# Peptides against a protein of PDB entry 4BOS: the designs that were tried, part 107

Target 1, 163 residues: chain A of PDB entry 4BOS
Amino acid sequence: PVLTRTVVPADNSCLFTSVYYVVEGGVLNPACAPEMRRLIAQIVASDPDFYSEAILGKTNQEYCDWIKRDDTWGGAIEISILSKFYQCEICVVDTQTVRIDRFGEDAGYTKRVLLIYDGIHYDPLQRNFPDPDTPPLTIFSSNDDIVLVQALELADEARRRRQ
Target 2, 163 residues: chain A of PDB entry 4BOS as posed
Amino acid sequence: PVLTRTVVPADNSALFTSVYYVVEGGVLNPACAPEMRRLIAQIVASDPDFYSEAILGKTNQEYCDWIKRDDTWGGAIEISILSKFYQCEICVVDTQTVRIDRFGEDAGYTKRVLLIYDGIHYDPLQRNFPDPDTPPLTIFSSNDDIVLVQALELADEARRRRQ

## One batch from the design tools (peptide; made by RFdiffusion4, then SolubleMPNN)

Design b1_p23_4_s1
Fold by OpenDDE base, seed 4:
Structure b1_p23_4_s1 (fold): chain B 163 residues (1-163), chain A 23 residues (1-23)
Amino acid sequence: as target 1 above (163 residues)
Amino acid sequence: SAAQAAAIAAREALEAARRAAEA
C-alpha cells in the first residue's frame, strides 16, 4: 500500500475540494466549494461569541462575507470547522517544513483524513492498493500512525524535489 | 440547529488546532 497525492485544481478552493475528496471516500468534485463555503459561514455566524474578531482576524460578518467569495482561501480556521463538521481528524502534512498539523486531534474522533500542503495549495492524500479492484482509501483510523509516517515521507520527497 | 451545534462543539477543536498551527 502506497500513500499518493491526487492533484486538485488550483482555483482558490483547493482546500474545500481536497477535504470533500477525502471525507467522501475519494470523490473529486471541484464544484463542492460554494456549498462548503456557505456551510462554514453558517457555522461561524451561528456563534459570534466564539468566532470573534480576535479569533477570525475580522468581524464575524466580515468573515462570513469573505469566506463565501469564490476567490478567498481557506486555512486553519476552515479546516478546524470542517474537522468538527465531518467528525474526523484532519491531518495536514506541510511539504515546506515536513511537519503534520493535526486538526481535531483532541476531539476523540475515530477517523482521520490527510491533506498535503505546500504553503499555498492543498491536495488530498489516499492509500492505493496493489489490487486494482480494491479502491483507494482516504479515511483512516485515528490510530493509524503508519499513514502519518508515510505522509511525512511523501512530504520529504516533495521537499527534496523543490530544493 | 445543526450549524449551531457544530459551531459550539467546534470551539475546542479550533483552539487546539490554532495552537498547533502556530507552534
Scores: peptide ipSAE 0.022, ipTM 0.611, DockQ to the pose 0.031
Fold by OpenDDE base, seed 3:
Structure b1_p23_4_s1 (fold): chain B 163 residues (1-163), chain A 23 residues (1-23)
Amino acid sequence: as target 1 above (163 residues)
Amino acid sequence: SAAQAAAIAAREALEAARRAAEA
């Protein structure tokens, strides 16, 4: 099996598109972003005591308005929220540093998904199988450390090629 | 929702993940 990258549109919503792709088993839907932005805003608004200005960098209401814009980026806080919502570990491999940031690592989830990040753009990762009739896999066991090694190899290759 | 409740309940894990990613 080979871990490969699926390039999603380079719009301001690539994080949401990438997360949706992997958690839905390989469904590319660039139109998913508005709903996912609203989902995050809903979760944040539901607990203003925890999602404070100290956590968000802005007031709860300001953040909710900001994240619902179509030109704002998702980052670590959004990935953390999505990890909790989808009840899976989200692993982001960075091509600039060849390191993996693991969100939800200590939550005891049984599943993990993988994204690749170049400092400005997110793409989803999938495992392709030798049998062409077997569809790619995007949801892995949280015990599957082989896929993490493969992600690091993929990131290292991307770094060397500047892609 | 169950998902929202889980997110709210996992306060420390959420905060720790954010700090680790930004470090």
Scores: peptide ipSAE 0.021, ipTM 0.571, DockQ to the pose 0.029
Fold by OpenDDE base, seed 2:
Structure b1_p23_4_s1 (fold): chain B 163 residues (1-163), chain A 23 residues (1-23)
Amino acid sequence: as target 1 above (163 residues)
Amino acid sequence: SAAQAAAIAAREALEAARRAAEA
């Protein structure tokens, strides 16, 4: 089995497209962003005491208006929220630093999904199998640390190609 | 929602993750 990258459109919603892809088992839907943006805004708006200016970097209302725009990029806050919503660890491997940022690692989730990030763009990662009739795997065991090693290797290769 | 319930007990983790990703 080989860990591979699925390139999603380089639009302002690549994070949402990538997360949707991995949590839905490999479904590429670039039109999923509006619903996911609304979902995040609804969660944030539901608890203004928790989602404070200290966390959001702006008022609760400002954030909700901002994230629902079709031209704003998601980041760590959105990943954290989506990790909790889907009850899975979200691991982001950075091709610039060859490091993995793990979101939800202390929550006790049994599942993890992986994204690859180049400092601007997010793409989903999947495990391909030799048998062409076996569909790619996007949801891994949280105990599968081999996939993390493979992600680092993939990121290192990507870095070498750029420099 | 599941996200709301989990978020209440994970304030520090969320803030730490944000800072780490932005560093």
Scores: peptide ipSAE 0.023, ipTM 0.624, DockQ to the pose 0.031
Fold by OpenDDE base, seed 1:
Structure b1_p23_4_s1 (fold): chain B 163 residues (1-163), chain A 23 residues (1-23)
Amino acid sequence: as target 1 above (163 residues)
Amino acid sequence: SAAQAAAIAAREALEAARRAAEA
């Protein structure tokens, strides 16, 4: 089994496209972003006390309007929200630092998904099997630490190649 | 709703994760 990167469009919605890809089992849908942006806005709007200006960098309402734009970037806040929504750990391997940021690691989820991040762009990761008839895996056991090692190796290789 | 419950439950994890990612 080999962990591989699936390159998604380098647009403002790459995070959403990447998350959708892995949580849906390897479905590339570049049109998924508007729905996911609206989902996040709804969650943020549901708790204005926590999602304050201090957390969001803008008022709750301003954030909701902002995140629903098609030209605004998602980041750690959105990943954290999506982790809770999909009830899975989201592991982001950074090619610049060769480190993994784990979102939802203390929540007790049984599943994890993996993204690769280069400082601005997100791509999804998948495990390919030797048997071509076996579809790639994007949802892993939260106990599968081998996939994390493979992700670090992939990120280190990307860094060496300046990818 | 499930989304609202997720928002409430995500408070501590979100704040901790954001700080870790930004550091």
Scores: peptide ipSAE 0.023, ipTM 0.623, DockQ to the pose 0.032; fails the geometry check

Design b1_p23_4_s2
Fold by OpenDDE base, seed 3:
Structure b1_p23_4_s2 (fold): chain B 163 residues (1-163), chain A 23 residues (1-23)
Amino acid sequence: as target 1 above (163 residues)
Amino acid sequence: SAAREEAIRRREALVAERLAAEA
């Protein structure tokens, strides 16, 4: 089994496309972004006490309007929200630092998904199997630490390619 | 661009710190 990167379009919605890919078991749908943006806005709007200006950097309403634009980029806030929504840990391996940021790690989720991030762009990660009849895996056990090691290796290789 | 990349990183770092402080 090998962990591989699936390159999604380098548009303003790469995070949403990547998350959708991994949580849906490997479905590439770049058209998913508008609905996911609205989903995030709905969640934020529903809990103004938690999603405060201190967290958002802007008022709750301003954030909701901002995230629904097709040219705004998702980040840690959006990943955290999507982790809660899909009830899974989202692990992001950074190719610049070769570090993994884990979102939802303390929520007790049994599942984890993985993204790779280069400072601008997000891509999804998947595990490929030698058996061609076995589809790639995008949803892992939260106890699967091997996949995290493989993600770090993948990120380290990506970093070396840029140097 | 490099400027855009840096701006994105700064935003994400700031948010990460805020989330960590809130936890």
Scores: peptide ipSAE 0.026, ipTM 0.639, DockQ to the pose 0.045
Fold by OpenDDE base, seed 1:
Structure b1_p23_4_s2 (fold): chain B 163 residues (1-163), chain A 23 residues (1-23)
Amino acid sequence: as target 1 above (163 residues)
Amino acid sequence: SAAREEAIRRREALVAERLAAEA
């Protein structure tokens, strides 16, 4: 089996598209972003004590208005929220540093999904199988650390191509 | 643009720090 990336549109919603892809088992839905943005805003608005200005860098209301814009980029805070919502660990391999940032790693989730990040753009990762009739896997066991090694290798190769 | 990329990277770094501080 080989770990590969699926290139999603390089728009301001690549994070949401990528997360949706992996948590839904490999479904590419570029139209998912508005709903996911609203979902995040709803979650943030529902718990102003936890999602404080200290976390958000702006007032709760300002953040909600900001994230619902169609031209703002999701990042670590949105990944953290989506990890909690989907009850899975979200692992982001960074091609600039060849390191993995793990979101939800201490939550006890049994599943993990993987994204690849180049500093501005997110893409989803999937495991392909030799049998073409076997669909790619996007949801991995949280015990599967081999996939993390494969992700690092993929990121390292991506970095080498840029350098 | 390079400026946009830098701004995004800076935001991510700040958010990561805030999340770590509040953990």
Scores: peptide ipSAE 0.031, ipTM 0.670, DockQ to the pose 0.046; fails the geometry check
Fold by OpenDDE base, seed 4:
Structure b1_p23_4_s2 (fold): chain B 163 residues (1-163), chain A 23 residues (1-23)
Amino acid sequence: as target 1 above (163 residues)
Amino acid sequence: SAAREEAIRRREALVAERLAAEA
């Protein structure tokens, strides 16, 4: 089995497309972003006490309006929210630092998904199998540390290519 | 763009710190 990257469009919504891809088992849907943005906004709006200005950097309402724009970029807070929503650990490997940022690691989730990030763009990661009839895997066990090693290898290779 | 990359990274770092502080 080999961990590979699926390149999604660089259309300001790559995070949402990438998350959708991995949590849906490998479904590439670049049109998923509006609904994903609304999902985030709905969750934020549902708990204004937790999702305060201190957390969001703007008022709850301002954030909801902002994240629903088609040209705004998701980041750590959106990943954190999506981790909670999908009840899975979201691991982001950074090609610039060759480090993994783990979201939801303390929540006790049994599932793990992986993204690769280059500083401006997110892509989903998947495990391919030698058997062509076996579909790629995007949802892993939270105990699968091998997939994290493979993600670091991909990031390291990407970093070397840029140097 | 290096400037945009830096801005995005700063935002992510800031949010991560906020989330960690509340955890």
Scores: peptide ipSAE 0.029, ipTM 0.661, DockQ to the pose 0.042; fails the geometry check
Fold by OpenDDE base, seed 2:
Structure b1_p23_4_s2 (fold): chain B 163 residues (1-163), chain A 23 residues (1-23)
Amino acid sequence: as target 1 above (163 residues)
Amino acid sequence: SAAREEAIRRREALVAERLAAEA
């Protein structure tokens, strides 16, 4: 089994497309972003005490309006929210630093998904199997340390190709 | 562009700091 990336469109919604891909078991849907943006806004609006200006960097209402725009970029706060919503760890391997940032690590989730990030663009990761009849895996055990090692190897290779 | 990339990196750093403070 080999960990590989699926390149999603390099648009303002690559994070949402990538998350949707991995949590839905490998479904590429570049049109998923508007609904996911609304989902995040709904969650944020429902808990203004937790999602405060201190966390968001803007008022709760301003954030909700901002994230629903079709030209704004998701990042760490959106990943954190989506981790909670889907009840899984979201692990992001950074090709610039060759490090993994883990969201939801302390929440006790049994599942994890993986993204690869180059500083501006997110892509989803999947495990391919030698058997062509076995579909790629995008949802892993939170105890699967091998997949994290494989993600770091992918990031290191990507970094070397850019330098 | 380089400016766009830098702006995104700055945002990510700020959010990371806020999340760390939340804990």
Scores: peptide ipSAE 0.027, ipTM 0.645, DockQ to the pose 0.046; fails the geometry check

Design b1_p23_4_s3
Fold by OpenDDE base, seed 1:
Parts: sequence; structure tokens; C-alpha cells
Structure b1_p23_4_s3 (fold): chain B 163 residues (1-163), chain A 23 residues (1-23)
Amino acid sequence: as target 1 above (163 residues)
Amino acid sequence: SAAQEAAIRRREEEERRRREELA
């Protein structure tokens, strides 16, 4: 079994495409971003006390309008929201630092998904099996720490290949 | 927060219903 990267389009919505891919069990749908952006905006709008200007860097309403644009980038705030929505831990391995940032790690979720991030672009990660008839795995047990080690190895290799 | 959780739950229920209707 090998942890591999599926390259998604670099169209400003790579985070959303990547999250959708892993939480849906390996479904690549680059057209998923608009609805995911709207979902995030709805959640943010529903709790202006928590999602304050201090958290968002702009007013609640301004953020909602901003995130729904097709050319704005998602980040930690959006990942945190999506983790809560999909009820899974989202682990992001960073190729620049070769470290994993875990979202939802204290929520008690039984499942985790993995993304790889290079400082600009997000891609989903999956486990491929030797048997070609066995579909790749994108949803892991939150107790599977081996996959985190594999993600770090993958990120380190990616870092070494970077010019 | 409670407000966030309520919103999430509502969305999940709506999506579940939609999937069931399409199945």
C-alpha cells in the first residue's frame, strides 16, 4: 500500500475540490466548489458571535460575500469549518515544513482525511493498494497514525523534488 | 458553538433528504 497524491486543478478552488475528493471516497469533481463556498458562507453567517471580524479579518457579511467568489482561496478557517461539517479530522501535510496540521483533532471524530499543501496549492491524498481491483482509500481511522507517517514521507519527497 | 452545530445539523439533514429523494 502506497500513499499517493491526486493532482487537482489549480483553479483557486483546489482546497474545496481536494476536501470533496477525500470525504466522498475519491470522487473528483472540480465543479463542487461553488456549493461548498456557499455552505461555508451559510455556516459563517449563522454564527456572527463566533465568526467575528477578529477571526475572519473582515466583517461577517464581507467574508461571506468574499468566500463565495470563484477566485478566492480557502485556508485554515475554511478547513476548520469543513472538518466540523463532515465530522472528520482533516490533516494537512505541508511540503514546505514537512509537518502536519490537524483540524478537528480534539473533536473525537473516528475518521480522518488527508491533504497535501505546498504553500499555494492543495491536493488530496489516498492510499493505493497492490490489487488494482481494490479502490483507493481516502477515509482513514483517526487511530491510523501510520498514514500520518506516510504523509510526512510523501511531503519530504515532494520537498526534495522542489527546485 | 450551538448556533454553528444547529446550522450544520440542518444542512446535513437537508442533504440526506435530497440523496434519499434522488435514490
Scores: peptide ipSAE 0.019, ipTM 0.546, DockQ to the pose 0.017
Fold by OpenDDE base, seed 2:
Structure b1_p23_4_s3 (fold): chain B 163 residues (1-163), chain A 23 residues (1-23)
Amino acid sequence: as target 1 above (163 residues)
Amino acid sequence: SAAQEAAIRRREEEERRRREELA
C-alpha cells in the first residue's frame, strides 16, 4: 500500500475540503465548505466560556462572523473542533518541517485521518492498494503508526522537491 | 447534525469544568 495525496482546490477552504474528503472516505466535494464553516461557528457560539477571546484571538461573535466568510483560512482551532465533531484524531504532516501535529491524540479516539500541509495549503492523504478493485483508505486505526511513518516519508519527499 | 452538535457542546462543557476544577 502507498500513501498518496489528493490535490484539492486552493480556494481558501482547502482545510474544510480536505477534512471532509478523509472523514467521508474519499469524497471530493469543494462545495462542502460553507456548511462546515457554519457548523464550526455554531459550535463556537454555543460555548463562549470554552471558546473565549483568549483562545480565538477575537470575540466569540467576531470569530463566528469571520469563519463563515468564504475567504478566511481554517487552522488549528478549526481542526480541533472538527476532530471533536467527527470523533477522530486528525494528523497534519508539515512538509516544511517534516513533523506531524496531532489533534485529538488524548481523546481516546479509535480512528485517525491524515492531512498534508505546506504552510498555506492543506491536502488529504489516502492509502492506495495494489488491487484496483479495493478503494483507497482515508480512515485509519489510531494505533496504525506505520501510516505516520509513511506520511513523514511523503512530506520529506515533498520538501526535497521544493529545495 | 443537531444531535452531534449537542453532544459536542456537552463534551466541551465537561472539558471546561475539568479545567476550571484543576485551576
Scores: peptide ipSAE 0.018, ipTM 0.540, DockQ to the pose 0.019
Fold by OpenDDE base, seed 5:
Structure b1_p23_4_s3 (fold): chain B 163 residues (1-163), chain A 23 residues (1-23)
Amino acid sequence: as target 1 above (163 residues)
Amino acid sequence: SAAQEAAIRRREEEERRRREELA
């Protein structure tokens, strides 16, 4: 079938909105960010030995206060945490480099979800089917390498549009 | 940041290695 992106609002919480979309099976909820930010802060606060200043780039407490702000952007740290929480591989295809960064790939998860990233904004990816009665798929098998190829193709096309 | 991403990747690799050694 066809892999497509759903454009989410370009607010400060596009990562959280995008992750929520794919892990919940295609539910767009731009209001999900505050709860997800609190979840991440809770996880980080619960393990200060692992989530050290070396990993966070700031003290554990400073990070927790920072990520709970409504105007701070999520990135690799947040993706890694959400991958562990939802027990799935999160694959981010970068349109600037046409590369896929895989989070949780060594954890043995059976499922993967996909995001597309342009250096600033995150959007979720989904597989559409020809049958109108079949809803789009956002959760894939971790063995489905075809979807990764399709994601790279989508990213390559996006890069061409910017050149 | 790139440094943070690298640290996360190193951690994942280390965890994988630990599982392999303990298996």
Scores: peptide ipSAE 0.025, ipTM 0.597, DockQ to the pose 0.021; fails the geometry check
Fold by OpenDDE base, seed 3:
Structure b1_p23_4_s3 (fold): chain B 163 residues (1-163), chain A 23 residues (1-23)
Amino acid sequence: as target 1 above (163 residues)
Amino acid sequence: SAAQEAAIRRREEEERRRREELA
């Protein structure tokens, strides 16, 4: 089995498309972003005490209006929210630093999903199997550390291609 | 859903309280 990336459109919503892909078991749907943006805004608006200006860098209402725009980019805070919503660890391998940032690692989730990030663009990762009748896997056991090693190898290879 | 939203809020409130306790 080999870990590979699926290139999603380089639009303003690549994070949402990538997360949707991995948590839904490999469904590519670039049109998922508006609903996911609304979901995040709904979650943030529902708890202004937790999602304070100190956390958001702007008022709760300003953030909600901002994230619902179709031309704004998601980042760490959105990943954190989506990790909690889908009840899974989200691991982001960075091709610039060849490091993995783990979201939800202390929450006790039994599942993890993986994204690859180059400082601007997000893509989803999947495990392909030699058997052509076995579909790619996007949801891994949180005990599967081999997939993390494979992600680092993939990131290192990507880094070398760009340098 | 409303149920999902409520569950998420509860978890986030717990996380907030935890951070405040550790601060």
Scores: peptide ipSAE 0.019, ipTM 0.549, DockQ to the pose 0.020

Design b1_p23_4_s4
Fold by OpenDDE base, seed 3:
Structure b1_p23_4_s4 (fold): chain B 163 residues (1-163), chain A 23 residues (1-23)
Amino acid sequence: as target 1 above (163 residues)
Amino acid sequence: SAAREKAIAEREELERRRREELE
């Protein structure tokens, strides 16, 4: 089994496309962003006490209007929200630092998904199997540390290619 | 928080660079 990268469109919604891909078991849908943006806005709007200005960096309403725009980029706070919504750990391997940022690691989730990030773009990761009849895996056990090692190796290789 | 502000600033920079790339 080999961990591989699926390149999604390099647009302002690459994070949403990538998350949707891994949590839905390998479904590539670049048109998913508007709905996911609305989902995040709904979650944020539903809990103004938790999603305060201190956390958002702007008022609750301002954030909701901002994230629903077609030209705004998702980041750490959106990943955290999506981790909670899908009840899974989201692991982001950074090709610039060759480190993994884990979201939801202390929530007790039994599943994890993986993204690769190069500083300006997100892509989803999947495990391919030797048997061509076995579909790729995008949802892993939170106890599967091998996939994290493979992600680091993939990131290191990507870094070496750019340098 | 400082971390959140940094993340926001980084996002804004990414958006700016993306616009410049498309032009």
Scores: peptide ipSAE 0.019, ipTM 0.488, DockQ to the pose 0.088; fails the geometry check
Fold by OpenDDE base, seed 4:
Structure b1_p23_4_s4 (fold): chain B 163 residues (1-163), chain A 23 residues (1-23)
Amino acid sequence: as target 1 above (163 residues)
Amino acid sequence: SAAREKAIAEREELERRRREELE
């Protein structure tokens, strides 16, 4: 089995497309972003005491309006929210630093999904199998550290290609 | 960055709450 990258559109919603891809078991749906943006906005709006200006960098309402725009980028806050919503660890391997940023690592989730990030663009990662009839795997055990090693290898190779 | 630090703090808080929920 080999860990591979599926390139999603380089639009402003690549994070949402990538997360949707991995949590739904490998479903590429570039049209998923509006719904996911609204989901995040709903969660943020539901807890203004926690999602304060100190956390968001803007008022709760301003953030909700902002994240629902089709041209705004999701980041770590959105990933953390999605991790909690989908009840899975989201691991982001960074090709610039060759590091994995883990979201939800202390939450006790049994599942993890992986994204690859180059500082601008997010793509989903999947495990391919030799048997063509076996669909790629996007949801891994939170104990599967081999997949993290493979992700680091992908990131390291990507970094070398840019040098 | 400040934005990154805030995001990390939010992540850690969410994780803490989840741990407490599981206890």
Scores: peptide ipSAE 0.030, ipTM 0.618, DockQ to the pose 0.023
Fold by OpenDDE base, seed 5:
Structure b1_p23_4_s4 (fold): chain B 163 residues (1-163), chain A 23 residues (1-23)
Amino acid sequence: as target 1 above (163 residues)
Amino acid sequence: SAAREKAIAEREELERRRREELE
């Protein structure tokens, strides 16, 4: 089995497209962003005490209006929210530092998904199998440390290509 | 950045709450 990268469109919604891809088992839908943005806004609006201005960097209402725009980029806050919503660990491997940032690692989730990040763009990761009749895997066990090693290898190779 | 730090703090808080709910 080999961990591979699926390149999604380099638009303002690459994070949402990538998350949707992995949590839905490998479905590429570049039109998923508006719905996911509304989902995040709904979650944030539902708990203004937790999602305070101190956390958001802006008022709860301002954030909700901002994230629903078609030209705003998602980041760590959105990843943490999506991790909780989909009840899975989201692991982001950074090609600049060759490190993995894990979201939801202490939540007790049994599943994890992986993204690759280069500082400005997110792509989803999947495991391909030698058997052509076996579809790629995007949802892994939270105990599968091999996939994390493979993700680091991909990041390291990507970094070398830029040097 | 400050935004990144806030996001990390939010992640940690979410995880803390999850642990408390499981206890």
Scores: peptide ipSAE 0.029, ipTM 0.593, DockQ to the pose 0.023
Fold by OpenDDE base, seed 1:
Structure b1_p23_4_s4 (fold): chain B 163 residues (1-163), chain A 23 residues (1-23)
Amino acid sequence: as target 1 above (163 residues)
Amino acid sequence: SAAREKAIAEREELERRRREELE
């Protein structure tokens, strides 16, 4: 078994494509971004007290309009929202720092998914198995810390390729 | 909230369609 990345299109919606891929068990759909953006906007609009200007960096309404654009990038705020929505921990391994940022780690979720991030682009991670008839795994137990080690190794290798 | 429930419903519909496409 080996942890690998699936390269998604390098467009403004790579985060959403990557998240959709892992939470849906390995379904690559670059056209999912509009629905994902609207999903986030609806969640934000539903709770203006929690999703305040202090958190969003703009008014609730301005954020909703902004995130629904097809050329705006998702980041930590969107990952946090998606973690809550899908009820899973989202772990992002950064190839620049070889560190993992964990979203939803204190929420008690039983599932975790992994993304790899290079400072600009997000890709989803999956575990491939030696048996070609066994489909790749994208949803892991939140107790599976081995996959985090594997993610760090993958990130370190990626960093070395650039240097 | 209504907005939250609408979002959930949209997700469920999207997943349903995806399953049908993969069959």
Scores: peptide ipSAE 0.020, ipTM 0.531, DockQ to the pose 0.023

